# Peptides against a protein of PDB entry 8BZL: the designs that were tried, part 250

Target 1, 228 residues: chain A of PDB entry 8BZL
Amino acid sequence: SYDRAITVFSPDGHLFQVEYAQEAVKKGSTAVGVRGRDIVVLGVEKKSVAKLQDERTVRKICALDDNVCMAFAGLTADARIVINRARVECQSHRLTVEDPVTVEYITRYIASLKQRYTQSNGRRPFGISALIVGFDFDGTPRLYQTDPSGTYHAWKANAIGRGAKSVREFLEKNYTDEAIETDDLTIKLVIKALLEVVQSGGKNIELAVMRRDQSLKILNPEEIEKYV
Target 2, 242 residues: chain B of PDB entry 8BZL
Amino acid sequence: SRRYDSRTTIFSPEGRLYQVEYAMEAIGHAGTCLGILANDGVLLAAERRNIHKLLDEVFFSEKIYKLNEDMACSVAGITSDANVLTNELRLIAQRYLLQYQEPIPCEQLVTALCDIKQAYTQFGGKRPFGVSLLYIGWDKHYGFQLYQSDPSGNYGGWKATCIGNNSAAAVSMLKQDYKEGEMTLKSALALAIKVLNKTMDVSKLSAEKVEIATLTRENGKTVIRVLKQKEVEQLIKKHEEE

## One batch from the design tools (peptide; made by RFdiffusion4, then SolubleMPNN)

Design b1_p24_1_s3 (from b1_p24_1, 10 letters changed)
Fold by OpenDDE base, seed 5:
Structure b1_p24_1_s3 (fold): chain B 228 residues (1-228), chain C 242 residues (1-242), chain A 24 residues (1-24)
Amino acid sequence: as target 1 above (228 residues)
Amino acid sequence: as target 2 above (242 residues)
Amino acid sequence: SYLEKVRQQEIAEAPKLFDEEANA
């Protein structure tokens, strides 16, 4: 019998497919997010672009809307599905509510999507965690994380992927009001946090910055090197 | 491990999708396909394995498919799966053209198919497609383009790449010989022959065993041309003389 | 639910970087 139920409870109450999807996330490249005062910063570990690969096609930080961006760890193809669904929802919200989504709203949407894939027969969980950052309409910077289970929480700073533990431990020690006092200090904090797990400095980091009332800016390697 | 091998694509305890990996393994046994991006064009070169003298139709191309006026692809893997995917690519491209009155951008077509591939790795009662594709194209946004996609629904853009049998060795050779910014279509064709000669493990490369298509721009139009056997023979001969 | 248990566990194990104000 082709087992129709992909994600089922174990006798001890575990959803093994969700846990195994979390293992897929742990194999992903490290991503970090930090909320500053008037800035949100995402950093991602760049895997060395293979010789002859087009770097344009290797982006791990994407805009969901003008006020929201996302980094992910885990299965890239799964992430693309989530990103596309989230983008459609952001646009739909603008059309129906006449306001951009809150970062919480779109996170909850993504989380609900993930949760449905943990409960629906004939579907496997998404093998991704996401860091979702942006600004609410009131100008409040937000950072959320979501996992394969469909849980989500708000954070001041967090990390996902293979180096997430070390990066989080660094952030727990170094995230202070002084460390995020300026945009530049916040960017430096993200870079320093990633450097705990990324070898060879700024060349192996993708960094994105969203400031209040500004669009997502991807920093070039030269801009990153100024903060190192 | 075996518990996950025969089921719908599910995560292993270690977070692996074995059905996707096995689909990729199946592609490794398929005939070699190369793609090379040049300054003045892009090419596909593919190993032709089915040389049945008794085939009534001289299929001029077994592995290279025209998708629209601006794009072609080559396939490595299960032929039936390839036929389904190439048909879907054509349908997606046509629907876009009808809806927007413009040709679909190359990356959008690749992405649309990759989302289908991904879905076949996530939805129950489906298996991954046992197919990797190379896409060549031109659009007004990025000019000449080369993409690769796999059974997982991952894709990437490339200057040169290979799928199928001995693909790793081919990619290594391409990395050595590909000159970024200096690659002409003529030099790309020569490189394709050089790499195929080494990767097909044949004592002598023959034009019967190789399909080559070029995509160029002439008078503001995309031209997709499958090379004639005589042209391929000339390329092989030139390589043997060097 | 399992998700609620996971949520409660994640909240309980939340690092010092947890933004309690945004979840209140």
Scores: peptide ipSAE 0.021, ipTM 0.589, DockQ to the pose 0.722
Fold by OpenDDE base, seed 1:
Structure b1_p24_1_s3 (fold): chain B 228 residues (1-228), chain C 242 residues (1-242), chain A 24 residues (1-24)
Amino acid sequence: as target 1 above (228 residues)
Amino acid sequence: as target 2 above (242 residues)
Amino acid sequence: SYLEKVRQQEIAEAPKLFDEEANA
């Protein structure tokens, strides 16, 4: 019977498939997000792109809409499904509501999608966590995290993936109002946080910034090296 | 561990999808397929294992499939799964052409199939496809392209890559010999023969055991051509003389 | 049931599988 619930409660009340999906996330490349005053920054550990691989196809930071972008840790194919669904929802929202999504709205949509996959018979959880950043239409910068369970929260700063513990510990110590006082300082904070787990400096970091009323900008390696 | 090995679409305690990994392992036992991107074209080269003299249809290509006028693929893995996926690629491409009156962009076709592959890793009662594909194509957006996809639904663009048996060794050789920006289709063909000669467990490479297809642009049209056995023999001979 | 409605919605939202009829 295909009707076997893949994700069921253990006798101890655990959803093992969700926990195991979280272990898949921990094997993913590290991603970090930081909310500044008027900036949101995503940083991702560049996996060693195979020398002959097109870097264009290995992007871990994706725009969901003009005002929202996402980084993920875990299964890339699972992430693609989530990204595509989120993009469709962002466009649908613009058409139906005549406004762009709030960062919370699209996060809740993604979280609800993930949650459904934890409860549906014949589906496994998504093996991804996501950092979702952007600006609401009022110009408020937002950072959200979601996990395989469909849980989501708003953050000032957070990290996901393999190095997330070390990066989070760094952020807990170094995230201050002074550390995010300027856009440049906020970018520097993200780079420093990633350097806790990424060897060989700025060459192994992908960095994206979104400023108020501006589109997502991916920083080139030379721009990243200026902050190191 | 073993309890998760037999179940499709479940995570192990360690966060692994064993059925996807086992599908990838099965592909490692399949015949070698190479793809090489050049400035003036793109090629696929595949190991031919089934040389049955009694095959009535000279299937000129056992492992290379034309998808549309602008794309072809090669397959490593389970033949039945390959046939299903190749048929779906053709259907997706045809539906797009009918809907938009233009050929489907290469990456979009690859992505559409990869979403199907991913679904077979996430929906219960399905097993992963035991198939990796190399895609070659041309479109107006990116020109000549080479993609690889696996059972997980992951894909990537490549300048050169290999799937199937001894793929890791082949990729290592490609990394050494591939000259970025300087690769002609002629040089790519020579490189393909060089790599196949070293990765196939044969004392001598024969044209009977190798399929090669090229994708080029002629007069503003894509031309997909499977090389004749004589042309492959000439490439092998040239490699033996170098 | 509520679960059947969710399942039907989820099947409708699922990527089209080759064997959609076999899963019905």
Scores: peptide ipSAE 0.008, ipTM 0.587, DockQ to the pose 0.020
Fold by OpenDDE base, seed 3:
Structure b1_p24_1_s3 (fold): chain B 228 residues (1-228), chain C 242 residues (1-242), chain A 24 residues (1-24)
Amino acid sequence: as target 1 above (228 residues)
Amino acid sequence: as target 2 above (242 residues)
Amino acid sequence: SYLEKVRQQEIAEAPKLFDEEANA
């Protein structure tokens, strides 16, 4: 009997495929998110762009909508599916509700999508965690994390992927109201946090900034080096 | 261990998708395909393994497929899987053209197929495609382009890359000899021959064992041309003289 | 539930950074 069930409970109540998907996330490049006062910042470890690779095709920070962006750790192909579904939902929401999604709403949508893939016998879990940041229509900055299980929570700051533990430990020590008092300080905090696990400084960091009432800005390497 | 050898792609305890890795391994035994982006064009070069003596002038490359007027691809891996994927690429491109009355952008075509590949890694009762592809194309957005995709549904843009047998060695050579910003199609062709000569498991490179296609722009149109055997012979001869 | 266990684990990993107000 080929047990057609991909994700099943163990006798002890574990969903091993979800746990194993979390292991796939831990192999991913590190991503960090920080919520500032009037800014949200995502930073990602640039996996050293292979010589001869086009850097434009190696983006780990993606806009979901004008007010929401996402970084991920884990399987890039899985992430693309989630991103595409989320983008469609953001547009659908704008058309049906006439307002942009809240960051919580789109996070919950993504989380629900992931959860369904943990429960379907014909599907494996998504091998991704995501940091979802943005602004609600009221101008409130938000940061959410979601994992392969379909859980999600709001955070002040968090990290995912290979270096996540070290980055989180850094953030736990250094995330203060003073450290996020200004946009520049918030950006510096993200960079410093990533530098705990990223070799060769700002050249190996992708950084995206979203300020209140502003579009997502991806910083160029020269802009990043100014904060180092 | 044995539970992860199932036909269904599942995560291992270490977070690995073994069926995807095994598909990639199968591709490693396929004939070499390389792609090189130049300033004035892009090329694919592929190893011909099935030299059927009875194949007359194979007008159609065994491993290089025209997708539309602006794109071509080469394949490494399971031929049956390759045929399915190349047909799907053509259908996607055609549907886009019909819907939008313009050619599909290169990256969008690549992405659309990669989403299909990914789905075959995630849905039960399906196996990954045992195929990697190189894509060459031109569009109005990015000009000449080279992409690679694998069984996982990952893709990337490249200046030069290789798939199939000895791909790692080929990529290493490409990294050494590829001159960014200075690559002409002529120099790219020479580089392709150089790399194939070293990476193909042959004592001597022969034109019968190599397929080369170039994609150029002439008079505001994309031209996809498969090199004639005589042209490939000349390239090989030139390489032997250097 | 298993999902609740995962949730609790995530909270336990970085409790200082948890946004209690937004999760309430």
Scores: peptide ipSAE 0.070, ipTM 0.612, DockQ to the pose 0.930

Design b1_p24_1_s3 (from b1_p24_1, 10 letters changed)
Fold by OpenDDE base, seed 2:
Structure b1_p24_1_s3 (fold): chain B 228 residues (1-228), chain C 242 residues (1-242), chain A 24 residues (1-24)
Amino acid sequence: as target 1 above (228 residues)
Amino acid sequence: as target 2 above (242 residues)
Amino acid sequence: SYLEKVRQQEIAEAPKLFDEEANA
């Protein structure tokens, strides 16, 4: 019976479909986010782009709006749905409120979307966690994480995906006020954190930087190698 | 556990969507489809399996479908699912044209279908589509393009790729022989024949078993052409002489 | 298409679920 494709409580009170969606996230490529003083950095493990694949179509970091970007771990097709919904909401907010969304607002929107897919009959959870970064209107850098359950929290630094444990352990040891004192040091921290789980150096890292009052910048491989 | 295999839209304990994986496995048994991007065009080459002499309609293209004036696709997988998805692609493209008075961008059409495929993996009471597609197209934004999509709703752009039977072996050969920046449509056609000859489970490659379509630009217009059997025979003959 | 109707319905139901949650 396909009618059983619902997230229900087990006899012991577990939402197994949410837990299993979290296992799907753990199989995803590693993503890391770090909040600096006036910078936010996202890094993602590049899956070895197949030699004949167009890199343009393999984006692991995407803009949601001019002031907000997202990385994810887990199911790419699920992520696309979330990204599209979030982009529409960002634009709708600009039209109705005449201001860009706060990073918290769009995170809460995404979280609420995910939560509904854990409670609605005939839906499975989204198989994604996301790192959402950006700047609020006041220029405050923000980093949020969401999981398949629809929970969200603010972070100084975090990681998701297959290497997330090792990357988090690295960040817990190395995230200091000194380590994020400059934009370059913050970028270097993200790269070093990813190198804990990425064997092939900077060529297998996708890196995005958002500075205060600046647009999202995707670094090219040569720019990344300067920090290695 | 077998219990999760019978449920179309749920995660396994290991975080796997078995119904999507099984749909992809089913496509591995379908006839081979190749796509190759060249500097001056893009092509699809597909294995034709249903050569029934009693089929009254020699459908020129069993596996290659024109979507609009600027795009075509090939399909590997369940024929009925393919027909539904191909029709939906045509409808999406037509609605866009009517709304915006310009052709739909290639990637946007691919994405629209991929969102539909994804929905069939997430919403209860539905199974994944047992279909992978290769898309060829031209638009003013990116020029000639080749895309692949799978039952999960994932897609990617490619210089060359393969779906269906022996696709892994085909992709390996394409990686070896594809010359980036130097690929002409003529060379792409020769490469397609070379790869099909090695990947098709046939003792001898014949023109009746191969469908080829090319997409080119002539006088500022897109031209989608299905090669005639005689043209395919010449390509095969040339390959046998090399 | 049926698929577009389902998608539009799902998009349309998404706001209603917010409104129902806001009214709850």
Scores: peptide ipSAE 0.000, ipTM 0.584, DockQ to the pose 0.024

Design b1_p24_1_s4 (from b1_p24_1, 10 letters changed)
Fold by OpenDDE base, seed 3:
Structure b1_p24_1_s4 (fold): chain B 228 residues (1-228), chain C 242 residues (1-242), chain A 24 residues (1-24)
Amino acid sequence: as target 1 above (228 residues)
Amino acid sequence: as target 2 above (242 residues)
Amino acid sequence: SFLEKRRQELIEEAPKLFDEEANA
């Protein structure tokens, strides 16, 4: 029976479908997140878009709410489901609680959603990791990472996808209070981190910046080249 | 013909629930968690495995969770499953507080979660939670309490216990060194360090690899405190000098 | 609702025991 999709324990206590979903994430384009002092920055590796593909349809960085954005690595179709559910939750929270979500709250929501897909019959895990970044109502910048298991943690900086190991090794060496002292230095740190795995400079990077009390800004290629 | 979902937690011919056993096996590979009940408090001590330089320092507790003002828990097993269960514990405790205008009794909170765990072993199309929990708490009925629960939904009260990696060896050491009726929180902390030093698969115990929380009563209030790294270092140093 | 807001506050205020040390 072809129904390999059910997540069950192996005799040695492994959830193979979750591990295989993590392998699907490792095949995804690299994404990086860095928390600065008053800024959060997401960077993603641009896939070579086929010449005929509309670049507008391949957004790897998505707003969840005015104060929260998400980058992902792995299955784009799975990511759409998570993003849509998260957006509905952000709106519902504003209506019911009269305040925007905290970055942790929406991360927990996404994590719980992912976890349920690891435990529900006839469902496979989501083949995505996500970097969720934004500002809490107190103006505190936050960065969270989620994986296919539904695990989540807060990070100063992190990376997901194919180049994540090399990018994390770079960030472990170069993430200092001095390296994030200014917004521009924080942006430069993300670009430098991505350049460890991205060939051909700023043209192959998509960068999004959220500053305190500002909306998500996606940088154009010319703005990115200014930091290179 | 309702397709029997052959991957549902079902009994083996021998009457075993293999998916529950396999979930318990997954917990055996998790970091060690200890709980020790003292006369003047309760503690949790947990192995920290996720030591990453890029982790946000705000996430000091990997394995110890405050549930309410009177209870905390520690987890061994799948972190994502643990997060779901700890959120449910918080929700149950809060709903009780709102309904009854008093904190939920410790055992009642443990039982409510155990019923959920059990349901995930019985209902079709669910896998067991790959998580064991230690619960510490205080209530007006029983005072300081320590509970353990497993993936089956079983639970029990303990004076001292261990879950996760090398739990059997840890429990053996606890049985040897635990003094019934004479255990102070100070002696319990020393015992926790002694047991962790022997049961953790590390050449040397370091404060970075250990989380400790204490639950005490001060001026008629429960105080849940996580020990600072320096305090854990002092406990380790004291143990090395003995 | 007030109750949901208060519930959310209490869930958020139920710190990871370590979040309290970072804000002190």
Scores: peptide ipSAE 0.000, ipTM 0.489, DockQ to the pose 0.022
Fold by OpenDDE base, seed 2:
Structure b1_p24_1_s4 (fold): chain B 228 residues (1-228), chain C 242 residues (1-242), chain A 24 residues (1-24)
Amino acid sequence: as target 1 above (228 residues)
Amino acid sequence: as target 2 above (242 residues)
Amino acid sequence: SFLEKRRQELIEEAPKLFDEEANA
């Protein structure tokens, strides 16, 4: 039965199910991450919430722990599985190690989870990429990206989802030490980057900010409009 | 036959493991990695393909990984598979150190991973790892060592070898220029640059596109170092002047 | 356990040692 080997190599050495999962990510709403000096910022494209949908239920930025948050692009149902597993791991780490996870640690955990789903029988890859941001316990801001294959890298800035190419091209031109010199400039950089692909201004952006020794703050639309 | 391409690693009617062969094809498209054993050290040289401006300049060697104080590896193939295998190597090495209060012998670490790779070719419902590795190390039993392993779980010791893109051509060049018994680390570095310059599909070799690590012994300790960009530039410049 | 913590630290530090030498 074809049911057991979902992700196999093609004759030319491709893992088509991983590549197709990456195509699922490209259909997702755009997410952006930027590392500043003492701040990490995540921005996500808000899809027009149906008029009757509770906006609180459509969060694309979520806390994994007090010091780590994640944005994703791709299959929302797949993201929930990854988020829940990551949250359990963060809490387990605090209980066993008595310290919060490093951003790299939890990224590696998520990456390993994704990789295992590319190699396990009866399982397809996760149709998600993630931007993971936070602070290490030493106060160093971090930004990581993961893809459906389970690769991960550290970034100064990056984007995922349908508008990711245009947003990355913007960030490659505009990410400078001067552009991240202050928290406000870093926030402004993320908003400007998202505006390359998001129509109708700040109302269609979800923005989250984490500062050193501070909890995740989700900006309201009025706070976002101040930076536009 | 299409039936063998879509299932877990099983034998074809011809006795071939197509999923292992296809994993090797995936490695053939990966960036080139070289290993060269010298009398006074061993090196890895790897092609860096993914130079992204927005990468955090904490240049994690994209393809070279420290395993312990006495060993490093380079990878060709699927990066996520490589990360899983390199983490497993570190865990194996650490468990051995904790159990025996001595560093794991190089070949034992290589063999332990090869058993894992082999298991992924034999047990139902798993695909092979799309990764080949070069291992460099030192131990008290054999001194400086270079190993290669493939998706099948096969491994071998080498004086010089190559994995990834244009590996066959690189191995041919290494066979021509490698002088047994006369290889210094300095000459090995020059040979690595010479081979990479010919095997990389680039008009000019640049230090940005090459990672080099050396493993030496200093004062009875193993020293693993990644060459600085300036050192790689000097090696390239010297090769262009010869 | 202390051993698990130290094991985790060593797994996390192993990549960092290469980065510090490359940037130094």
Scores: peptide ipSAE 0.000, ipTM 0.483, DockQ to the pose 0.021
Fold by OpenDDE base, seed 1:
Structure b1_p24_1_s4 (fold): chain B 228 residues (1-228), chain C 242 residues (1-242), chain A 24 residues (1-24)
Amino acid sequence: as target 1 above (228 residues)
Amino acid sequence: as target 2 above (242 residues)
Amino acid sequence: SFLEKRRQELIEEAPKLFDEEANA
C-alpha cells in the first residue's frame, strides 16, 4: 500500500518510490567515472544507436559548466530537467559569486533538488543517478555520485546503471595509484572497466575527458581504439 | 502491476512508469506517421483515417500541423492531447521569436515541449500525454532536421523514423532502404510511399488516405507544402509501376 | 499587449495558411 504514496515511509522505514526509482537507474546504460591525478574521465556505454538515429541527440555525457560535466543512468527526460537546472545554477553562481561552482557545490545543488522531489507528495523521485566530475578552482579533480534519493558522496572511482556492479568490482581491484599515474593510464582504466560490460570494444563506448585547466573533450572512436 | 495502472507519476517496483507505457501503447494503435530527412529537404507522411465526406471543414491535413515558418509536426495518438501540444509548440515558438527576434532553433522547440511532457509524468494529478510527435524543421544551426518525441518527454533526432501503427515494421523497412548521404527529397517521397503501402492494412494505397508535407529551402526561406492529392496519386502510381 | 494579440493571430492563422497552401 505504501508504494502508492510518493513520499510515505513503510513501517520499516523504506521509501519505496525512491527504491523503485533506483530500479529505473539499474535499467539505464552503464556509466563510469574515474578521478586521476590531473584528469577526470567519464565513460558511458553506447546503446546500439539505431542506424537512423542522430548520435548527437543520444549523448549521455554533458557539460554543466566549463569546469564540470555529468554522466547519468536512468530516465533521459528526468536527466534533462536536472541538467538544465544545474546549468542555470552554474551560471547564476558565476554571476553572483564571480567564481565557478565547485564540483561539490553543484553536486549538493543537484542532490537537494532530487531530495525535494522525494519529499513532495505531488512529485515522484527523479529516475536518475549521476556521476559529476570536474575541477575546483584550486585545480583539484573531483568525482561525485548522486542517486534518486538525493544522497551524494565523493569517490575516486564509481559506476552507475545496469553494469555498475561488475564495473565497480573491477575498479575496486584495479584502481591503484599506479593505474592513475598518467592521464593515458586513467583513460585506459575507464575503458577497461567499461569493457567488463560492453561488447565490441571502443565502438560502443562514449568517453569524455577533462584535464586540469582544459575544457571537456569528447573522444572520437579512433581516439578510444588507441587505448583498447 | 494493476495497482500502478490508475495512478500517474508512480514508479512500479521494477522502476517502470506504467502510465507512460500505456500512453505509448495507445499511440501504437494510432495511424502511422513517417518522417524522412533528405539532403535537400525533409518530409512527413501520415495515414489519414477520418475521411468523412460530411465534414464541413476540409481539413487538408488531419495529422500534420504547421508550427511556425520553419517547422511542422505530425502526431500519433489522442487528438485532443495533440491539439493541446501543437498549440503549446506554436506558443513556445512565438514567444521565442518575440523575445529573440529570430526563429526558435528546432531542437530547442522540441526540448521545450518534451520538458512539459516530462512534467506531466512527474507531477501528481496529471496524466501523460497520449501523443508521440514527429517534427520536421530547418534552422541555421543544423539545417534540415527530423525529431521524434514520446509521452515520457524523451526525444531524438532521426534520419528516418515512424510512429503509430506498425511503426516497428516501418522503421525496419526504413533502415533497409535509407541510404545515408544519398537521400534526395524525391527518393524520400518514393520511400515514404513504399513504406506506407506495406504498413497500412489496405489492399491498395490511395491518395485520399495519405497526407504528405515537405519542408524545403527556396531563396533562403523555408517552404512548407502539403502535397496535393494529385501529386500523391502520381507518387503511388509510380510506386505501383516499379 | 499588441505583441500578445499578434502572437495569437499568428497561432490562429498558421493552420489556415497551411491548409490554403494545400489547396493552391
Scores: peptide ipSAE 0.000, ipTM 0.575, DockQ to the pose 0.008; fails the geometry check

Design b1_p24_1_s4 (from b1_p24_1, 10 letters changed)
Fold by OpenDDE base, seed 4:
Structure b1_p24_1_s4 (fold): chain B 228 residues (1-228), chain C 242 residues (1-242), chain A 24 residues (1-24)
Amino acid sequence: as target 1 above (228 residues)
Amino acid sequence: as target 2 above (242 residues)
Amino acid sequence: SFLEKRRQELIEEAPKLFDEEANA
């Protein structure tokens, strides 16, 4: 039956559909996240929007709530499903618990959702990784990554998608306490990290910044060029 | 490769969804559908392939469907899949209207269908829909809009786009001739005829082979109109004289 | 095969399953 053979262990113990979903993520555009002291920054590789395409419909950085945003790499349609469910959960949490979600909570929710799709015989894994950033109610900046398996971890900095290896290697070398000492330095670090894999400079970067006690800000191209 | 082709909802080793790709290939063999956004309206133009003289029912439009008072779509792909999806669009739009006492925003309707399409790519025992859609609409939030969606459940907003047969060539022509900010519905209609004349596998474009619908605003109401054959003939004639 | 190449071309020309930003 086609239904029962979606995500099964191989004889050697591999979940091939999860691994292949990770290959789908590697084909996605690069996204980077960095946690600063009082800032979280997401950057994504913008491909040239087709001349006749509406840019408003091509967004890789999405708010999940006022205190949480997400970037993804992989299948756009899969990402939309995850984003919508996460948004509903964030609102539900506010209504039921009377507090906004922690970044860990919503990450765990997304991770659990992904994991269920790896274990169900009637479902394929989500072909996405996500970088989830935001602030907890105590003002602590957080960065999490989740993959198609439903695994998640907290990070200081990380990258996903096609350029993720090069960006991570850059971040491993350049992420220091001095490099994140200020908000501006943290933003510069993200831009520099993306420039390792993004051609044509600041025009091909989307950047989102969330500062402590501030709403998500998407930087315009002119604001990005000031950091390049 | 072939081992994964027969499985409806699995990734290949390369992270590809072959069933979605094959559904998109099926759309490439469908008749051309084109959408153009103008300042004063939006249009759909579609190739009519099923011209049978014995068709008793005057199907006003084979490929263009009114969804509600503010939206229409055109379809490229499997007709049966198209019928299911267009019916679902109408139901979604109607449910929203009943719930909120206002028309569904264009992007929300597109997204709702795209979530259904995506589900058919993720849940076992289902195949992707072999259908791409162009959506035209008006809402109070964004005004005139044009969207495209594919079998994956991906969508995007467009100023002009094409699906179905020779869609790449059509999009290339649209990119050349589409003037941003200067596009009137009249110029969009002329552009649609120009592109269809070049992309349809016909020696001569005829009004029988083309369906055109326009969406405009008149007195604060949306007007969706399928052009009469005579109007299409006039557009073709005008193009032949230029 | 020619068909596989043509399929790849069609997929590249179609709305991308992957984030459109993956093609630039």
Scores: peptide ipSAE 0.000, ipTM 0.579, DockQ to the pose 0.022; fails the geometry check

